# Peptides against a protein of PDB entry 7C96: the designs that were tried, part 18

Target 1, 73 residues: chain A of PDB entry 7C96
Amino acid sequence: PVIPDDFRCPISLELMKDPVIVSTGQTYERTCIEKWLQAGHGTCPKTQQTLTSTVLTPNYVLRSLIAQWCEAN

## One batch from the design tools (peptide; made by RFdiffusion4, then SolubleMPNN)

Design b1_p12_3_s3 (from b1_p12_3, 10 letters changed)
Fold by OpenDDE base, seed 3:
Structure b1_p12_3_s3 (fold): chain B 73 residues (1-73), chain A 12 residues (1-12)
Amino acid sequence: as target 1 above (73 residues)
Amino acid sequence: EKERAEKILASI
């Protein structure tokens, strides 16, 4: 089955397991964005906008939607 | 998008 674009991490292009939201509102796989930040980057990979915060907020709604999709496919 | 993703992935 075709994985919806919104369910794939913009970095890994894989189905997200632990999606987190950055200050720009974009969502990434936690491990991917953490590696990006640890590498010394302070911008959003998708938008190139400067991050106003390095806080990563769990996207619980998306996590649930992905889980439901996985059960059906 | 895929090209950019690969570029980012290669830098981390």
Scores: peptide ipSAE 0.409, ipTM 0.878, DockQ to the pose 0.802
Fold by OpenDDE base, seed 4:
Structure b1_p12_3_s3 (fold): chain B 73 residues (1-73), chain A 12 residues (1-12)
Amino acid sequence: as target 1 above (73 residues)
Amino acid sequence: EKERAEKILASI
């Protein structure tokens, strides 16, 4: 089955397991965005906007939606 | 999309 675009990490292009939200509102797989930040980048991979914060907020709603999708597919 | 993702992956 085709994975919905909203459920795929913009970096890995894979189904997200631990989705987190950055300051721009975009969501990424935690491990992917952490590696990006650790590499010294301070921008949003998707939008190229400068991040106003490096805080990563868990996207629990999306995590639940992905889990539900996985059960049905 | 894939091209950009690949560039990002190569930079981390």
Scores: peptide ipSAE 0.402, ipTM 0.877, DockQ to the pose 0.836
Fold by OpenDDE base, seed 1:
Structure b1_p12_3_s3 (fold): chain B 73 residues (1-73), chain A 12 residues (1-12)
Amino acid sequence: as target 1 above (73 residues)
Amino acid sequence: EKERAEKILASI
């Protein structure tokens, strides 16, 4: 079935396995956003807004929702 | 959307 947009990483376009939230509120796959930051970027890939912090917060709610969806589909 | 994602992915 079609993967819900909210469950796909804006960068990889794949189902997220380890979703993390950046300061702008957008969620990405951890590995994708870490590589982006390591490359020297200080903006949100999706919104182009400047990040006020480089802290990555695990999105446990989304992680659980994705797991539930995968179980049913 | 997809085009931007591809551009970002290519740069990391």
Scores: peptide ipSAE 0.410, ipTM 0.877, DockQ to the pose 0.746
Fold by OpenDDE base, seed 2:
Structure b1_p12_3_s3 (fold): chain B 73 residues (1-73), chain A 12 residues (1-12)
Amino acid sequence: as target 1 above (73 residues)
Amino acid sequence: EKERAEKILASI
């Protein structure tokens, strides 16, 4: 079935497995955003806003929603 | 959007 847009990483465009929230409030797959940051970028890939923090917060709610969706589909 | 995503992927 069609994967909901909100469940896909803005970078990989794939279903997120370990979604994390950046300082701008956008959510990405952990590995994707970590690679982006490691590449020397300090902005949000989606919004181009400067990240005020490099802390990546697990999006537990989304993770759960995705898990539920995967179970049902 | 897809084009931008591909661009990002190519840069990491």
Scores: peptide ipSAE 0.410, ipTM 0.879, DockQ to the pose 0.768

Design b1_p12_3_s4 (from b1_p12_3, 8 letters changed)
Fold by OpenDDE base, seed 2:
Structure b1_p12_3_s4 (fold): chain B 73 residues (1-73), chain A 12 residues (1-12)
Amino acid sequence: as target 1 above (73 residues)
Amino acid sequence: EKEKAQEILESI
């Protein structure tokens, strides 16, 4: 079935497996955002806002929701 | 949307 937009990484457009939250509150696949940061970018890919921190916080709630969705579909 | 994503992918 159709994957909910909120479950897709804004970068890869694929179902997130390890969603992490950046300082702007946006969520990305860990590997995608890490590559973005490693490429020298200091902004949020989705919003273009400057990141105030490079800390990536696991989005456990979303991870769980995605897992539940996958189990049901 | 997809265009932006592709642009990002090409930049990393």
Scores: peptide ipSAE 0.295, ipTM 0.857, DockQ to the pose 0.829
Fold by OpenDDE base, seed 1:
Structure b1_p12_3_s4 (fold): chain B 73 residues (1-73), chain A 12 residues (1-12)
Amino acid sequence: as target 1 above (73 residues)
Amino acid sequence: EKEKAQEILESI
């Protein structure tokens, strides 16, 4: 079935496995956003807003929702 | 959206 947009990484466009939240509130796949930051970027890929922090916070709620969706579909 | 994602992927 069609993957809900909120479950897909804005960068890879694939179902997120390890979703993390950046300072702007946007969520990305950890590996994708880490590569972006390591490349020297200091902005949010989706919004282009400057990141006030490079700390990545695991989005456990979304991770669980994705898991539940996968089990049902 | 896909175009933007592709651009980002090419930059990392």
Scores: peptide ipSAE 0.314, ipTM 0.861, DockQ to the pose 0.833
Fold by OpenDDE base, seed 3:
Structure b1_p12_3_s4 (fold): chain B 73 residues (1-73), chain A 12 residues (1-12)
Amino acid sequence: as target 1 above (73 residues)
Amino acid sequence: EKEKAQEILESI
């Protein structure tokens, strides 16, 4: 089945398992964005905007939507 | 976009 673009991490391009939101509002797979930050980057991979915070907020709504999609497909 | 994603992936 075709995976909705919003369900795929902008970095890994894979279905997200632990989606997290960065300060710019973009969502990434936790592992991917953490590696990006650990590599010394301070910008949003998708928008190139400077991150105002390094806090990663779990996107529970998206996690649920992905789970529901996986259940149906 | 795939190229950009690949670039990012290779940078981490």
Scores: peptide ipSAE 0.333, ipTM 0.867, DockQ to the pose 0.786
Fold by OpenDDE base, seed 4:
Structure b1_p12_3_s4 (fold): chain B 73 residues (1-73), chain A 12 residues (1-12)
Amino acid sequence: as target 1 above (73 residues)
Amino acid sequence: EKEKAQEILESI
């Protein structure tokens, strides 16, 4: 079925398995954003805003919602 | 959007 846009990583465009939030509030797949940061980038891939922090916060709510969606579809 | 995503992937 059609994957909701909010459940797909802005980078990989795939269903997120380990979603994390960056300082701008945008959510990405952990592996994708970590590679972006390791490449020397200091901006948010989606918004192009400069990140005020490189801390990645797990998005547990979204992770749960995705899991529920997968069970129903 | 897909084009942008591809550009990002190519940069990492």
Scores: peptide ipSAE 0.310, ipTM 0.859, DockQ to the pose 0.841

Design b1_p12_4_s1 (from b1_p12_4, 4 letters changed)
Fold by OpenDDE base, seed 1:
Structure b1_p12_4_s1 (fold): chain B 73 residues (1-73), chain A 12 residues (1-12)
Amino acid sequence: as target 1 above (73 residues)
Amino acid sequence: DEAEAALQAMRA
């Protein structure tokens, strides 16, 4: 079935497995955002806002929602 | 615009 937009990484456009939140509040797949940061970017891929921090916070709620969706589909 | 190009590059 169609993957909900909120469950897809803005970078990979795929269902997120390890979603993490950046300082702007946007969520990305961990591996994707890490590569983005390693490439020297200091902005949020989705909003282009400057990141106030490079800390990546696991989005456990979203991870659980995705897991539930996967079980039902 | 630049960000979008970078994103597309990562998707390739």
Scores: peptide ipSAE 0.432, ipTM 0.898, DockQ to the pose 0.038
Fold by OpenDDE base, seed 2:
Structure b1_p12_4_s1 (fold): chain B 73 residues (1-73), chain A 12 residues (1-12)
Amino acid sequence: as target 1 above (73 residues)
Amino acid sequence: DEAEAALQAMRA
């Protein structure tokens, strides 16, 4: 089945397993955004905005929605 | 676009 765009990591383009929110409000797969930051990038991959913080907040709601979708499809 | 190029590199 077709994976909803909102459930795909903007970086990997794959279904997110551990989605985290960055300072710009965009959500990415944890491992992907961590690698992006570790590579020296200080911007949001999706919006190109400068990140005001490197704190990554778990997106529990999205994680649950993805789990529900996977169970139904 | 540099950002897009960087993303493509990560996806490769």
Scores: peptide ipSAE 0.439, ipTM 0.899, DockQ to the pose 0.037
Fold by OpenDDE base, seed 4:
Structure b1_p12_4_s1 (fold): chain B 73 residues (1-73), chain A 12 residues (1-12)
Amino acid sequence: as target 1 above (73 residues)
Amino acid sequence: DEAEAALQAMRA
């Protein structure tokens, strides 16, 4: 079935497994955003806003929603 | 858009 857009990583365009929130409030797959940051980027991939922090916060709610979707589909 | 180009590069 079609993956909901909100469940796809803006970078990989794939279903997120370990979603994390950046300082701008956008969510990405952990491995993807870490690679982005490691590449020297200091901006949010989706919004292009400057990140005020490099802290990545797990999005447990979204992780749960994705898990529920996967179970049903 | 440079940001989009960078994203495309990562996807490749």
Scores: peptide ipSAE 0.443, ipTM 0.899, DockQ to the pose 0.038
Fold by OpenDDE base, seed 3:
Structure b1_p12_4_s1 (fold): chain B 73 residues (1-73), chain A 12 residues (1-12)
Amino acid sequence: as target 1 above (73 residues)
Amino acid sequence: DEAEAALQAMRA
């Protein structure tokens, strides 16, 4: 079925498994954003805003919503 | 733009 856009990582464009929130409020797949940061980028891939922190916060709500969607589809 | 180019490169 069609995967909701909000469930796709802006980097990989795939269904997120371990979604994390960056300082700008955008959510990405953990492994993707970590690779982005390691590549030397200090900006938010989606908004291009400068990250005020490199702390990655798990998006538990989104993780649960994705899990529910996967179970139903 | 640079950001989109970087993202595309990472997807390849």
Scores: peptide ipSAE 0.434, ipTM 0.898, DockQ to the pose 0.038

Design b1_p12_4_s2 (from b1_p12_4, 5 letters changed)
Fold by OpenDDE base, seed 2:
Structure b1_p12_4_s2 (fold): chain B 73 residues (1-73), chain A 12 residues (1-12)
Amino acid sequence: as target 1 above (73 residues)
Amino acid sequence: SEAEAALERMRA
């Protein structure tokens, strides 16, 4: 079935398994955003806004929604 | 853009 856009990582374009929120409020797959930061980027991939922090916060709500969707599809 | 190009490379 078609994966909801909000469930896909803006970087990998794949279904997120470990979604994390960056300082701009955008959510990415943990491994993807970590690689982006390690590559020397200090901006949000999607919005290009400068990140005010490199802290990555787990998006538990989205993780749960994705899990529910996967169970139904 | 440069950012988009970087993302594309990371997707490979």
Scores: peptide ipSAE 0.260, ipTM 0.841, DockQ to the pose 0.037
Fold by OpenDDE base, seed 1:
Structure b1_p12_4_s2 (fold): chain B 73 residues (1-73), chain A 12 residues (1-12)
Amino acid sequence: as target 1 above (73 residues)
Amino acid sequence: SEAEAALERMRA
């Protein structure tokens, strides 16, 4: 089945397993955004906005929604 | 554009 766009990481373009939210409100796969930050980037991959913080907040709601979708499909 | 190029490299 077709994966909803909101469930795909903007970086990997794959279904997210450990989604995290950055300061701009965008969500990415944890491993992807960590590699992006470690590479020296200080911007949001999707919006190109400067990140005001490098803190990554787990998106538990989205994680649950993805799990529910996977269970049904 | 630089960001886009970096993302493409990560996807590879």
Scores: peptide ipSAE 0.457, ipTM 0.903, DockQ to the pose 0.037
Fold by OpenDDE base, seed 4:
Structure b1_p12_4_s2 (fold): chain B 73 residues (1-73), chain A 12 residues (1-12)
Amino acid sequence: as target 1 above (73 residues)
Amino acid sequence: SEAEAALERMRA
């Protein structure tokens, strides 16, 4: 089935397994955004906004929604 | 853009 856009990581374009929120409010797969940051980038991949923090907050709501979608599809 | 290029490289 077609994966909803909001459930796909903007970087990998794959279904997120461990979605995390960056300072700009955008959500990415943890491993993807960590690699982005480790590569020396200080901006949000999706919005190009400067990140005010490198803290990654787990998006538990989205994780649950994705899990529910996977169960139904 | 540079950001788009970087994302593409990460996807490769």
Scores: peptide ipSAE 0.278, ipTM 0.849, DockQ to the pose 0.038
Fold by OpenDDE base, seed 3:
Structure b1_p12_4_s2 (fold): chain B 73 residues (1-73), chain A 12 residues (1-12)
Amino acid sequence: as target 1 above (73 residues)
Amino acid sequence: SEAEAALERMRA
């Protein structure tokens, strides 16, 4: 079935497995955003806003919602 | 933009 947009990583465009939140509040797949940061970028891929921090916070709620969706579909 | 180009490269 069609994957909800909110469940797809803005970078990979694929279903997120380990979603993390950046300082701007946007969520990305951990591996994708880590590669982005390692490449020397200091901005949010989706909004282009400068990141005030490079700390990545696990989005547990979204992870759970995705898991529930996957189980049902 | 450079950011958009970088994202495209990551997706390739």
Scores: peptide ipSAE 0.460, ipTM 0.905, DockQ to the pose 0.037

Design b1_p12_4_s3 (from b1_p12_4, 6 letters changed)
Fold by OpenDDE base, seed 3:
Structure b1_p12_4_s3 (fold): chain B 73 residues (1-73), chain A 12 residues (1-12)
Amino acid sequence: as target 1 above (73 residues)
Amino acid sequence: SEAEEALKRRRE
């Protein structure tokens, strides 16, 4: 089945397993965004906006929604 | 399922 775009990491384009929210409100796979930041980037991959913080907040709601979708598909 | 297999894949 087709994976909803909102369930895919903007970087890897794969189904997110550990989605985290950045300061711009966009969500990415944790490992992907961590690598991006570690590479020296200070912007949001999706929006190109400068990140006001490098704190990554777990997106628990999305994680649950993805899990629910996976059980059905 | 396809989605389940995707979740089992190793993180890059």
Scores: peptide ipSAE 0.043, ipTM 0.654, DockQ to the pose 0.044
Fold by OpenDDE base, seed 5:
Structure b1_p12_4_s3 (fold): chain B 73 residues (1-73), chain A 12 residues (1-12)
Amino acid sequence: as target 1 above (73 residues)
Amino acid sequence: SEAEEALKRRRE
């Protein structure tokens, strides 16, 4: 089935397994954004906005939604 | 399902 765009990581373009939210409000796969930050980037990959924090907040709601979608598809 | 298979794929 067609995977909803909101369920795909902006970096990997794959279905997210461990989605996390950055300071700009965008969500990415944890592994992807961590590598991005580790590479020395201080901006949001998608919006290019400067990150005000390096804190990554788990997007539990999205994780749940993706899981539910997977059960149905 | 396709979605389940996608979730099983390794993340890098």
Scores: peptide ipSAE 0.049, ipTM 0.670, DockQ to the pose 0.047
Fold by OpenDDE base, seed 4:
Structure b1_p12_4_s3 (fold): chain B 73 residues (1-73), chain A 12 residues (1-12)
Amino acid sequence: as target 1 above (73 residues)
Amino acid sequence: SEAEEALKRRRE
C-alpha cells in the first residue's frame, strides 16, 4: 500500500524505522540525519534552516504510529 | 506486504 508521506524520511524517502526530531521540528530517519551532520552540514535538509542544536530527539509517537500502520497493512 | 516487510526490518 501507499506509505503516508509523514511516515517517510525526507532524505531516504523510505518508511522511517528510527525517526528523530531535529531542532527545527522536522523528523528524519536517525541514520540519515546523522550522516548529514557528520558530513559537516549545519542546516535542516528539508527546510534549509540553521540548526540551533545537533541534538536528535526520538519521535516515539511517530514510531508507534508507523508500527500501527504496518500492522494494519 | 510491503508494510509487513518494513515492520520486520524495524524489529530486527
Scores: peptide ipSAE 0.049, ipTM 0.689, DockQ to the pose 0.042
Fold by OpenDDE base, seed 2:
Structure b1_p12_4_s3 (fold): chain B 73 residues (1-73), chain A 12 residues (1-12)
Amino acid sequence: as target 1 above (73 residues)
Amino acid sequence: SEAEEALKRRRE
């Protein structure tokens, strides 16, 4: 089945397993955004907005939604 | 969006 775009990481384009939210409100796969930050980038990959914080907040709701989708598909 | 497309191209 077709994976909803909102369930795919903007970086890897794959189904997210550990989605995290950055300061701009965008969500990415944890490993992907961590690598992006480690590479020295201080902007949001998707929007190019400057990150006001490097704190990554787990998107538990999305994680749950993805899990539910995977169980059904 | 163009930003998303650019990001995708960089990863290909």
Scores: peptide ipSAE 0.049, ipTM 0.689, DockQ to the pose 0.051

Design b1_p12_4_s4 (from b1_p12_4, 6 letters changed)
Fold by OpenDDE base, seed 3:
Structure b1_p12_4_s4 (fold): chain B 73 residues (1-73), chain A 12 residues (1-12)
Amino acid sequence: as target 1 above (73 residues)
Amino acid sequence: SAAAEALERRRE
């Protein structure tokens, strides 16, 4: 079935497995955003806003929602 | 990078 847009990483466009939140509030797949940061970027890929922190916070709520969706589909 | 390329494709 069609994957909800909010469940897809803005970078990979794939269903997120380990979603993390950046300082701007946007969520990405951990691997994708880590590679972005390691490449020397200091901005949010989706919004181009400057990141005030490099801390990546696990989005457990979204992770749970994705899991529930996967179970139903 | 792969991430940058993916973003570019999405924006085009």
Scores: peptide ipSAE 0.033, ipTM 0.672, DockQ to the pose 0.042
Fold by OpenDDE base, seed 4:
Structure b1_p12_4_s4 (fold): chain B 73 residues (1-73), chain A 12 residues (1-12)
Amino acid sequence: as target 1 above (73 residues)
Amino acid sequence: SAAAEALERRRE
């Protein structure tokens, strides 16, 4: 099935398993964004905006929506 | 579903 763009990690382009929100409000797969930050980058991969924080907030709503979509497809 | 199965495999 065609995976909604909002359910794909902007980095891996794969269905997100552990989506997290960065300071810019964008959501990524946890492992992907952690590797990005660990590599020394301080910007949002999607928007190129400077991150004001390296805190990653779990996007539980999106996780739930993805799960529901998977059940239906 | 195929998508659900793939998701389960990835999360293991």
Scores: peptide ipSAE 0.061, ipTM 0.719, DockQ to the pose 0.041
Fold by OpenDDE base, seed 2:
Structure b1_p12_4_s4 (fold): chain B 73 residues (1-73), chain A 12 residues (1-12)
Amino acid sequence: as target 1 above (73 residues)
Amino acid sequence: SAAAEALERRRE
């Protein structure tokens, strides 16, 4: 079945395994956003907003939702 | 889906 857009990383366009939230509230695959930040970018890839923090917060709810979806599909 | 199955395997 079709993977819900909200379950795909905005960068890799793949099903997220380790989703993390940035300061703008957007969620990305951890490895993708870390590479983006390491490349010297200080903005949110999706919204282009300046990040107020480089802290990445695990999105446990989304991780759980994705796991549930994967079990059913 | 294939993607979901791949993710499940990686999470094991």
Scores: peptide ipSAE 0.055, ipTM 0.716, DockQ to the pose 0.041
Fold by OpenDDE base, seed 5:
Structure b1_p12_4_s4 (fold): chain B 73 residues (1-73), chain A 12 residues (1-12)
Amino acid sequence: as target 1 above (73 residues)
Amino acid sequence: SAAAEALERRRE
């Protein structure tokens, strides 16, 4: 079935496995956003807002929701 | 879906 947009990484467009939240509140796949940051970017890929921090916070709620969706689909 | 199944396998 169709994967909910909120479950897809804005960068990879794939179902997120390790979703993390950036300072702008947007969520990405950890590996994707880490590569983005390592490339020297300081902005949010989706919103183009400047990141106030490079800290990545695990989105455990979303991880759980994705897991539940995966079990059902 | 294939993606969901793959993800589930990795998490189990």
Scores: peptide ipSAE 0.066, ipTM 0.734, DockQ to the pose 0.041

Design b1_p12_5_s1 (from b1_p12_5, 6 letters changed)
Fold by OpenDDE base, seed 5:
Structure b1_p12_5_s1 (fold): chain B 73 residues (1-73), chain A 12 residues (1-12)
Amino acid sequence: as target 1 above (73 residues)
Amino acid sequence: VYSKTLERILSR
């Protein structure tokens, strides 16, 4: 089945398993964005905006939606 | 916004 765009990580382009929100409001797979930050980047990969914080907030709503989608497909 | 090509590079 076709994976909804909103369920795919902007970096890996794969279905997110552990989605997290960055300060710009964009959501990424945790492992992907952590690698990006560890590489010394301070910007949002998708928007190129400077991150006001490097705190990653779990996107539980999206995680639940993806889980529901996986169960149905 | 980054292009899909750039996103694919980032996915490596």
Scores: peptide ipSAE 0.124, ipTM 0.722, DockQ to the pose 0.047
Fold by OpenDDE base, seed 4:
Structure b1_p12_5_s1 (fold): chain B 73 residues (1-73), chain A 12 residues (1-12)
Amino acid sequence: as target 1 above (73 residues)
Amino acid sequence: VYSKTLERILSR
C-alpha cells in the first residue's frame, strides 16, 4: 500500500516511528532532525525557514494515526 | 570538522 505523504519523514522519506515537531510546525523523524541539528544547521530542512527554537516536540497524535494505519495495512 | 551537504542529509 502507498504510504500517505503526511506519514513520511521529509528527510528519510520513510514511515515515521518517532515523529517530532520543530518550531516551523513541520514534523520529522526524531533521529533525522537530530542529525541535521548536530551538523550545525539552524533551519527547517523542508522549508529552509530559520528555526526560532531547537526544541523538538513529540507528535503523539501523528504517532497514533500512523500506528492505526499500519494496523489496517 | 565533520560536515554533510544538504543532498546527503535529505533524501531527494
Scores: peptide ipSAE 0.093, ipTM 0.698, DockQ to the pose 0.034
Fold by OpenDDE base, seed 2:
Structure b1_p12_5_s1 (fold): chain B 73 residues (1-73), chain A 12 residues (1-12)
Amino acid sequence: as target 1 above (73 residues)
Amino acid sequence: VYSKTLERILSR
C-alpha cells in the first residue's frame, strides 16, 4: 500500500519510526534531524526557517497513527 | 518552502 506523505520523513522520505517535532512545528525522523543538527545546521530542513531551539519533541500522536497504519497494512 | 531539489540534497 501507498504510505501517506505525512508519515514520511521529509529527509529520508521513509516511513517514520521515531517522529520528533522541531521548533518550527515540522516533524522528522529523530535520527535524520539529529544528524542535520550535528552537522552544524540551525535551520529547519523543510522550511529553512531558523530554529529557535534544538529541543526535539516526540510526536506521540503521529507515532501512534503510523503504528496503527502499519498494523492495518 | 520544501522543494524537490532540497529533497534530493537531504536524501543523499
Scores: peptide ipSAE 0.108, ipTM 0.705, DockQ to the pose 0.047
Fold by OpenDDE base, seed 1:
Formats: structure tokens, sequence, C-alpha cells
Structure b1_p12_5_s1 (fold): chain B 73 residues (1-73), chain A 12 residues (1-12)
């Protein structure tokens, strides 16, 4: 089945397992965005906007939606 | 802004 684009990490392009939201509102796979930040970047990969915070907030709703999608397919 | 080029770089 075709995986919805919104369920794929903008960085890895893979189905997200641990999606987290950055200050810009964009969501990424936790491991991907952590590596990006650890590399010294302080911007949102997708929008290039400066992150006002480096706090990563779990996107539980999306995680649930992805899980439901996986169950249905 | 997100671009295909950026996507390629980040996905490597």
Amino acid sequence: as target 1 above (73 residues)
Amino acid sequence: VYSKTLERILSR
C-alpha cells in the first residue's frame, strides 16, 4: 500500500515510528532530527526557519494514526 | 523552504 506522505519523515523518507514536533510545527523522526541538531544545526530542515527551541515534543496523535494505518494495511 | 535538493541531501 502507498504510505501517506504525512506519515513519512521529511529526512529519512520512511514511515515514522517516533514522530516529534519541533518549534516550527514540523514533524520528524526523533533519531533524524536529533542527528541534525547534534551536527550543530539550529534550523528546521524542511522550512529552514530558526528553531526558537530545541525541545522535541512527541507527536502522539500522529504516532497513533500511523499505528492505525499499519493495522488497516 | 523545502526543496527536492534539500531532501536529497538530508536523506543521504
Scores: peptide ipSAE 0.120, ipTM 0.712, DockQ to the pose 0.047

Design b1_p12_5_s2 (from b1_p12_5, 6 letters changed)
Fold by OpenDDE base, seed 2:
Structure b1_p12_5_s2 (fold): chain B 73 residues (1-73), chain A 12 residues (1-12)
Amino acid sequence: as target 1 above (73 residues)
Amino acid sequence: AYSKTLERILAR
């Protein structure tokens, strides 16, 4: 089945397993965004906006939606 | 460059 774009990490382009939200409101796979930050970047990969914080907030709603989608497909 | 960084991430 076709994976909804919103369920794919903007970086890996794969179905997110541990989606996290950055300060700009964009969501990425945790491991991907962590590597991005570790590489010395202080911007949002998708929007290129400067991150006001490096805190990563779990996107529990999306995680649940993805889980439900996986169960149905 | 963003492209190089992304390539490194994807090449894990």
Scores: peptide ipSAE 0.085, ipTM 0.711, DockQ to the pose 0.034
Fold by OpenDDE base, seed 5:
Structure b1_p12_5_s2 (fold): chain B 73 residues (1-73), chain A 12 residues (1-12)
Amino acid sequence: as target 1 above (73 residues)
Amino acid sequence: AYSKTLERILAR
């Protein structure tokens, strides 16, 4: 089935398993964005906006929605 | 550089 765009990580382009929100409001797979930050980048991969914080907030709502989608597909 | 960084992330 077709993966909804909002369920795919902008970096991996794959269905997110552990989605996290960055300071710009964009959501990424945790592993992907952590590696991005570890590489020394301080910008949002998708928007290229400067991150005001490196705090990653779990997107539990999206995680649940993706889980529901996976169960149905 | 941008593309190469993304490739590194996806390498695993």
Scores: peptide ipSAE 0.104, ipTM 0.729, DockQ to the pose 0.034
Fold by OpenDDE base, seed 4:
Structure b1_p12_5_s2 (fold): chain B 73 residues (1-73), chain A 12 residues (1-12)
Amino acid sequence: as target 1 above (73 residues)
Amino acid sequence: AYSKTLERILAR
């Protein structure tokens, strides 16, 4: 099946398991964005915008949508 | 540094 673009991490290009939102509003797989930040980067991987915060907010709505998609596929 | 970081992440 074709994975919807919104369900794939912009970094890993894989179906997200633990999606988190950064300050720019973009969503990534938690482990991917954490590694990015730990490497010393302060920008959004997708948009190149400077992050106003390094806080990662769980995207529970997206997690649920992905779970529903997985049940059907 | 940017590309190197992405390569490490994708190689996981």
Scores: peptide ipSAE 0.086, ipTM 0.717, DockQ to the pose 0.035
Fold by OpenDDE base, seed 1:
Structure b1_p12_5_s2 (fold): chain B 73 residues (1-73), chain A 12 residues (1-12)
Amino acid sequence: as target 1 above (73 residues)
Amino acid sequence: AYSKTLERILAR
């Protein structure tokens, strides 16, 4: 089945397992964005906007939607 | 710099 674009990490391009939201509102796979930040970057990979915070917020709604999609497909 | 970082992440 075709994976919805919103369910794919902008970095890994894979189905997200642990999606987290950055300060810009974009969502990434946790491991991917952590590596990005650890590399010394302070911007959003997708939008290039400066992150006002490096706090990563779990996107539980999206996680649930992805799980539901996986069960149905 | 950004491109190289993304490449490194995808390489793992």
Scores: peptide ipSAE 0.098, ipTM 0.728, DockQ to the pose 0.035

